# Peptides against a protein of PDB entry 4CIC: the designs that were tried, part 238

Target 1, 148 residues: chain A of PDB entry 4CIC
Amino acid sequence: KVSTKGHYGVQAMFDLAQHFGEGPVSLKSIAERQGLSEPYLEQLIAVLRKAGLVKSVRGAQGGYILAREPRDIKVGDIIRVLEGPIAPVESVSQDDPEHSLKFDFSVTKSVWEKVKKSIEEVLDSITLADMLKDAEEAQMAQGYMYYI
Target 2, 147 residues: chain B of PDB entry 4CIC
Amino acid sequence: KVSTKGHYGVQAMFDLAQHFGEGPVSLKSIAERQGLSEPYLEQLIAVLRKAGLVKSVRGAQGGYILAREPRDIKVGDIIRVLEGPIAPVESVSQDDPEHSLKFDFSVTKSVWEKVKKSIEEVLDSITLADMLKDAEEAQMAQGYMYY

## One batch from the design tools (peptide; made by RFdiffusion4, then SolubleMPNN)

Design b2_p29_8_s1
Fold by OpenDDE base, seed 2:
Structure b2_p29_8_s1 (fold): chain B 148 residues (1-148), chain C 147 residues (1-147), chain A 29 residues (1-29)
Amino acid sequence: as target 1 above (148 residues)
Amino acid sequence: as target 2 above (147 residues)
Amino acid sequence: KEEEEKLAKEKLEKEEEEKKASRAFTLAE
């Protein structure tokens, strides 16, 4: 599972991507649009900011912007920032000294490493720009031409 | 993360695969070999048995066996039994009626669906027989380094 | 050992209760 933190972090980053180039977006407005509590979003944004994915803009029209273009931010980058390395299984303590346990552990570990790699490949194949495009295509398909 | 249940469930199923054709294996012996508590393993095996992945054999040499050949059991099957459908994200309640939320939800959902599909494809591509083969290859590789 | 087993069992029961609520493959460490 992507944690709730990862999930909502991607939503918040996607919201910022939708407004990329329009100037700073307030946390309040993101929270309202994404159905997030403002305090929760503040925590997410703090992490994302520290990782250099988001910038804070000061002033009367202050808020947050993406620190990079949507095409330069992978979903995998967001997840790694919020959750750390993608680990498919919690590290079971390697400390059982029995040789058979170590061997079985090695084989099962290889399964999870394959899963990890596949997840990473998928998440690294999707950018915020891809998500924006998918959104636009979905909106067009629904006949909701929002004339921006 | 595969839950601890999924992880140890795959280990227990792999142990049963290693002993496939040798007859029933006791839970105690699986627990000892896999570093699992017997009560924990009993719970895992109960779920796996109910799902028809494992059979209980009664008698003096009673225990558990795989219900199917190792080649006919995917890792994905084990995980689905133990954890249910592979969901990359907890279902955020769809019930927020606001249109913008629905749209953003749709796009983010598609990301997670892609992740889900990829995980399923990987887990469904690996059988217990593949794991047995990988184990044998690893054992041979280690054996050759000692000579 | 017994406390770890009890914690593991409580964790398993809690995971089963939480899994009844949420069948998702958790990626977080």
Scores: peptide ipSAE 0.142, ipTM 0.771, DockQ to the pose 0.123; fails the geometry check
Fold by OpenDDE base, seed 5:
Structure b2_p29_8_s1 (fold): chain B 148 residues (1-148), chain C 147 residues (1-147), chain A 29 residues (1-29)
Amino acid sequence: as target 1 above (148 residues)
Amino acid sequence: as target 2 above (147 residues)
Amino acid sequence: KEEEEKLAKEKLEKEEEEKKASRAFTLAE
C-alpha cells in the first residue's frame, strides 16, 4: 500500500500541475480542492519544497508552484522524496546480530527485488504531464457520454 | 515494504517446497533453518493451512507438507492469503462519508491501480518451483566459482 | 476545530497503524 503521505503528496503535486502556468496557488485552495487538512498539506509541501519539486512565491498573490514542468516530474520522484527509497522488504536486520542466522535467502531477496524494480519502473513511467492528459481524456469521455 | 508476515510466510513456504516429496517437515526444523521463532511460524502455518496451501500430517513423523505442487503455488497466492488483496493505496474511503470531498481523483486512483497490477503480475509470475530452480542455479554458479 | 483535528490525527495514526499491519507492500522503508 502507498502511504497516506505518498498518496496525498501525489494529489497535491497533481493540483499544482493543473494550475501550472497560472501563477502561485495558495495552500488553502489546494487543501480545499483536494480534501486535505491545511496543516497536513503544509508538512507535505515543506518536504517537496526542500527536495526542489515545489517553489514558494512570496507576496499578496503568494503561494506555491511546481519547480519544474509537469513532464519533468515523475510520480516516482514524488514518492522517493516523501517516503524515501522504494524498499520491498523491511530490513529486519539491525538489532540482534548473533541469532540472526538470517539465511540471506538470496532467492527470497530476489523476489522482493523484482517487486521493487517493477514498482520503480511503473512509477518512473508516469509523469505529472501524463496524469494531466489522462484527466483531460476522462473529462472528454464524460462529456461525450452526456451528449449521447 | 513487504510485511514481516508476507516475508516470513514466503520463506516458510519455500522451505516446504525444498522438502516437497520427502514427507512431513516439523515446524521446529523449519524454524531452525529459516531463522524464525517457532511460535511465529505456528501462526503463519495455521493461516496457510486454513487457506489450503499447507497440510498437517499427524503421527510420530508428523508435521507439514505443501498441499499442492510447488509449480501450482504462486508467490502472489501466498501473499494474498497472508495479507489479503494487494492494494496499492489503502481505501481511506469507508468511515466518514460526509466531509470526504475526497475527489475520487480517478487519475490518482488509476496510478495506484497501475502499481497494483504491476505487483500482482510479478508475484503471480513467480511460483515456488521457479524459486527452487533459481536456488539450484545459484548453487551451481557458486560451485563453478570455486573451481 | 482543534479537537476534530486531534481526532482526525488520532484516527489517521490508528488507521496508519492498522494500515501498517495490513499493508502487504508499502513503498515506505
Scores: peptide ipSAE 0.135, ipTM 0.761, DockQ to the pose 0.095; fails the geometry check
Fold by OpenDDE base, seed 4:
Structure b2_p29_8_s1 (fold): chain B 148 residues (1-148), chain C 147 residues (1-147), chain A 29 residues (1-29)
Amino acid sequence: as target 1 above (148 residues)
Amino acid sequence: as target 2 above (147 residues)
Amino acid sequence: KEEEEKLAKEKLEKEEEEKKASRAFTLAE
């Protein structure tokens, strides 16, 4: 499972992408649109800001903006910031120091590394701009279904 | 994280694959080789047996065997049995019945579905036979580093 | 919803503490 943090973080970043170029967006407005609690979103945005994916704008019309263009932010970048390095299996560091020297050529480890790499490749292949395009295409498809 | 259940389940199935054709393997021997608790392994094997991936053999030399050849068991089959359908995100079934009708074309949902599909493709591309081959190749490579 | 978000927030705080302890990526299946 993508952590709830990763899921909602991508959702919040996508909301900011939809408003990119329109100026700062309030956390309240993001929370309302995305069905997130404002206090939870504050924590997510704080992490994303510290990582340089989001900028805070001060003032009466203050809020948050993407720090980069939507095309320059991968879903993988968001996930790595929020979740850290994608590790498919906790290395059970069996801290048993005596068993440490077995070259634990765990063929099973190699399987999980392949899974990790595949996930990273997928997440790094999707930008916020790609997500915006997919949303537009879906809205057009829905619009056509209402006219039929 | 692949659940601890998925991880150890693949490990146990791989142990059974290494002994495929040698007859039934005891749970105790699998647990010892794989560094698993015997009670935990019993639970895993019970699930795998019920799913038809493992067979129980009765008798004094009883134990467990793979129900199919290693080439006919995908890692994905093991994971689906132990963890269920790979769901990268819990569908927060917002059981809010009123919002049910919105075609929640969540672009975010589509991202997670792509991730799911990619994971499934990888896990379905790896058989226990592939894992056996990889283990043999690695043992050969280690043997050459000692010369 | 609010309880799930509270649990998610508590998990997030725990995961931030656990991330400081365990760099292991939780693909939480």
Scores: peptide ipSAE 0.114, ipTM 0.764, DockQ to the pose 0.103; fails the geometry check
Fold by OpenDDE base, seed 3:
Structure b2_p29_8_s1 (fold): chain B 148 residues (1-148), chain C 147 residues (1-147), chain A 29 residues (1-29)
Amino acid sequence: as target 1 above (148 residues)
Amino acid sequence: as target 2 above (147 residues)
Amino acid sequence: KEEEEKLAKEKLEKEEEEKKASRAFTLAE
């Protein structure tokens, strides 16, 4: 499962993408719009800022912006920053060198590597720009349902 | 990540697949070969048995066997039995009906649904028979490196 | 709400401490 951290991190980054080009967004406004606690969001934003995905803007109208265009930020980039490398299984193998089961371990490992690769491919195929487009299409579809 | 339960469950099922057709395998022998504690394996096997993936054989040479042929057991079937439905994110949405954020929730949800679908497709594309074949190919490749 | 957020925050802090120890991708609920 994507951790709560990954989930809310993507949600916060998507909020910043929706406001891209409008100037700095306050953490308070993101928290209110995304249903996040402001202190929790501060922790997420601190990590994302350190990774160079967001920038802090100082001043009376200060806040946060995306550091790159929405098209240049993959969901996979956000997840890797918040959770680290996508690993399907904990590598049980590092600590006990004596366990003779090298062979069975290799086949099961290959299954999990296939899962990892698939997850990475999906997350790297989706940008914040793709998410914005999907949101616009969903809004248009809802708008049409109200006129029919 | 696949839980430790899912990981070791697949490993135990793979051990049973390697011995398919040889008769019942004792939990002790599986535990020894897979580096699992016997009590932990008993819990895994109990769940797998209840789901109909393994059968218990009674008697002096009793133990466990696969309930179906290795080709008829997907890795996805094992994971679903042990962990339940493959969910990429915990559904945060069930308990708070008042949160107005229906729209943003829909887009993020769609991302996680794509991830879920991809995981399911991969796990459902791999059978225990495929794993057996991969093991044989790996043994052959190692055998060739020693010559 | 506040208690659930506090529990979620304490769980997150514990998970951050445990994640410093184990880079493990938890699928487990």
Scores: peptide ipSAE 0.096, ipTM 0.753, DockQ to the pose 0.100; fails the geometry check

Design b2_p29_8_s2
Fold by OpenDDE base, seed 2:
Structure b2_p29_8_s2 (fold): chain B 148 residues (1-148), chain C 147 residues (1-147), chain A 29 residues (1-29)
Amino acid sequence: as target 1 above (148 residues)
Amino acid sequence: as target 2 above (147 residues)
Amino acid sequence: EEELKKLAEKVLEELKKKEEAPEAFTLAE
């Protein structure tokens, strides 16, 4: 379960990816297309902007754009910005090597770390460009279903 | 974040795996070793028992055992029992093929499905036997640090 | 679908709680 925040954040970033190169997109238009409240989207975009994933463009045709090309934004990057590190920061408390050896080797902890690593690998393997391609392929498949 | 239920369920199953072949383990002993409340553990064990992952043994030396060898129980099996299917049951509503075609192809949905599939693959790749081995390796590593 | 979303959220939320649990440095007096 990506948090609702992560889910809508990826959705909003994907909307911006679909309009990449077309100029700035208004928050209102994103909110309408994605079924989001504008105030909620403003909060998401503020976080994404602070992280440098989106840029605000000022002016009459102002709005938001992706700060990078869709191929240069991983889903993992979006999730890390919105949710924090997917990896527990190993608080390697550098300072007390003796107490750090209470490696509470919870074998159960190691299982969850493996799961976490796998989630990160998957999310880092998917870019907004991959999502765009998947959307195009799906639209083509739907188009073919209307012709059969 | 495995749910607290999933986390403690795997922990309880791992405790039973550590005692596999030694006979029935009391819920009290599991609760004490794993830092769980006995009433909470009873609820977990009831679910795990119903799913056939654990067996109840009756008698003076009664308790619980794994229903299968540790190698035959995946972490994924435990999580699916406690949390439900890690896969959405594709409610293939078989009956109305026409309405099912609103494949709301949310590209975002496909991302989460990929994440889900990866989680399942990882959890299904880890058995209780693998966890036992990892524990033994860690104990050996600790033993070598003391010498 | 909703249940898997629930599982993954629970998985992420528990991971986050483990990160946010500061080691209570008991200041040894």
Scores: peptide ipSAE 0.158, ipTM 0.718, DockQ to the pose 0.030; fails the geometry check
Fold by OpenDDE base, seed 4:
Structure b2_p29_8_s2 (fold): chain B 148 residues (1-148), chain C 147 residues (1-147), chain A 29 residues (1-29)
Amino acid sequence: as target 1 above (148 residues)
Amino acid sequence: as target 2 above (147 residues)
Amino acid sequence: EEELKKLAEKVLEELKKKEEAPEAFTLAE
């Protein structure tokens, strides 16, 4: 499962992609459009900025922009930055050494590694540019429904 | 991420697959082999039994068996029984209606649906019989390293 | 039966609370 952090991170990055080339976007405007709290978005953007996916622009029209073109940012890149390595099984927190799931069962581990690989392949196959295209197609389809 | 419940459920089902055809296996023996607590395993087995993946056998050699052949049980079947529908995003508990992630954003939803589909396809491609075969192959490979 | 169900719910809630902890953002499948 993608965490709430991953979900909102992808939404925020997609919002920045929709405004790519229009200049810096304020966190407030992203938060309003995406239904996110501004403080939460600030934390997400800080992580994304540190990873070099987002740039901050200073000035009167200050804000954030994508650091790369939408076609050069995969959903997988966003998820890896926000959540770290895609893990198929929740590592039970190492804090209970007795319940340290010795995932030492090689066969069960191989199942989860296959799941992980599949998730990575899917997320790495989708760019922000692909998401933009899908949004445009969806808008066109809705527009046609209002004219019929 | 597969929950601990899903993980242990697959382990328990795999243990039953390894003993398929040998008769009923006690929960105690499964728990010991798989490193599970017996009470936790009892809960898992109760769910799996209710779903018709496991059968209870009564008698002096009472215990549990797979309800179907290992080839007829997918990992996806086990996960769906234990965890319900594979959801790509944690549904933030509906209990906070204000933070109900209106996943109404069609494009982001479509990304997660693709992830879900991919997970389902993988888990539905793996049977307990496939896992048995992989275990045998791994044991053979280890045996050859000692020579 | 009910006590075991409550214990399981509590463990699930504690796991859920640990998942809500910002640091444990392992992709909870």
Scores: peptide ipSAE 0.016, ipTM 0.697, DockQ to the pose 0.081; fails the geometry check
Fold by OpenDDE base, seed 1:
Structure b2_p29_8_s2 (fold): chain B 148 residues (1-148), chain C 147 residues (1-147), chain A 29 residues (1-29)
Amino acid sequence: as target 1 above (148 residues)
Amino acid sequence: as target 2 above (147 residues)
Amino acid sequence: EEELKKLAEKVLEELKKKEEAPEAFTLAE
């Protein structure tokens, strides 16, 4: 699962990307804009901070910022931090002697490995900068529909 | 998740593919070869049969067969039958007025749609015939290591 | 879209569960 945690983590990171260069964003403002509970967001941000994807700023205008530019953060990086590895290589221990069962298992495993790899490739192909661009394009498309 | 149901469904269908053209296979023999409980396999096969992916044969040598050739059954077809649509469109009700939340939601939604499309493309690119070929290649590779 | 999200979520959790325990791909709801 890109768990609820992964989904909300991507939303929170996207919110920080929209405010990148404007200074620190409060957790309260992110929670309000993304429809998240502040306590839940605190847990997500703590994990993201520990992974070095976000930085905390102290002071009266304190909060959080992206630790890197939006173009340098992949959606896959966010998901791997929140969910763990997208495709863990389970070392299939070679030793179990009943060859036939192992073989069918290996072929079925290869199907799931192909699915995993495809998910990783997609998530690693999308940056927060790509998401910002998609947002701008969608906003422009909506703006044009109101003027026609 | 390609659920335990999807995983075991693909295993059971692959077992039937390995025996395609040899006649009906008993659920007991599939269960034994795939390490599945027979009652669980009965439930899977019932769904697969209802979807027209397998046929039941009656008689003393009764059991199940693939309803189509292995090349005509995609892994995606098996998963869609067992798990439902790989991309179920939950109709997000349009009506919530706060535009900003809708927009961020739409962009995040598009990311997940891309992931889903990619999963569908992969699962629809693999047939039971491809799995049989991969099995033969792996068996040959093992045979060459023993000589 | 939520169902597609649930599926992507399901796939990734099963991928993760297969990492943690070689046990069966359950699409946990």
Scores: peptide ipSAE 0.143, ipTM 0.716, DockQ to the pose 0.095; fails the geometry check
Fold by OpenDDE base, seed 5:
Structure b2_p29_8_s2 (fold): chain B 148 residues (1-148), chain C 147 residues (1-147), chain A 29 residues (1-29)
Amino acid sequence: as target 1 above (148 residues)
Amino acid sequence: as target 2 above (147 residues)
Amino acid sequence: EEELKKLAEKVLEELKKKEEAPEAFTLAE
């Protein structure tokens, strides 16, 4: 499962992708469109900015822009920035050394590594540009359904 | 990520697969080999039994066995039994209707559905028999490194 | 900055507590 952080991070990055080339977008406007709290979005954007996926623009029309073209940002890049490395198993807190999930069974570990790899491959195969295209296709399909 | 429940469930089922055909295995012996608490394993086995993946054998040598051959049990079957449907995104609890992750963006939903499908395909491609084979290959490889 | 960090930690902790609700396959570490 993608965390709420990953989900909202992808949603916020997708909003910035939809406005790519239109100039800086305010956090308020992103929050309003995406149904996010502005304070929560500020934290997400701070992490994304530090990772170099988003740029802050200063001024009266200040806000945020994508730091790269939508085609150069993978969903996997966003998730790795927000959540860190994609892990297949919830690491039971290291704090109980006796109940440390001894991943000692190489075979069970290998199953989860296969799952991890598959998730990474999927997320790395999807760019913000692909998401924009899918949105455009969906909007066209809806437009056609209203005209029939 | 697979939950701890899913992880330990696969581990317990794999232990039962390693002993498939040898008769019933006690929960105590599984717990000792797999480093699991016996009470936790009892709960896992109860769910797996109810789903028909495990059978209980009664008697002095009572315990548990796989209900099917290792080749007929997918890792995906175990996970679906223990955790339910594989979901790509943590459903923020439906209880706050205002902060319901409005998956209203069909595009974001489609990304997560692709992830879900990929996870399901991987987990459904791996059987307990495949895991047994991988274990045997790993043991042979270790044996060759010592000679 | 520290208050935002505390709010972030609290939101993350509340999210983590909601994530500690054993919903199945979390990609979150």
Scores: peptide ipSAE 0.028, ipTM 0.704, DockQ to the pose 0.109; fails the geometry check

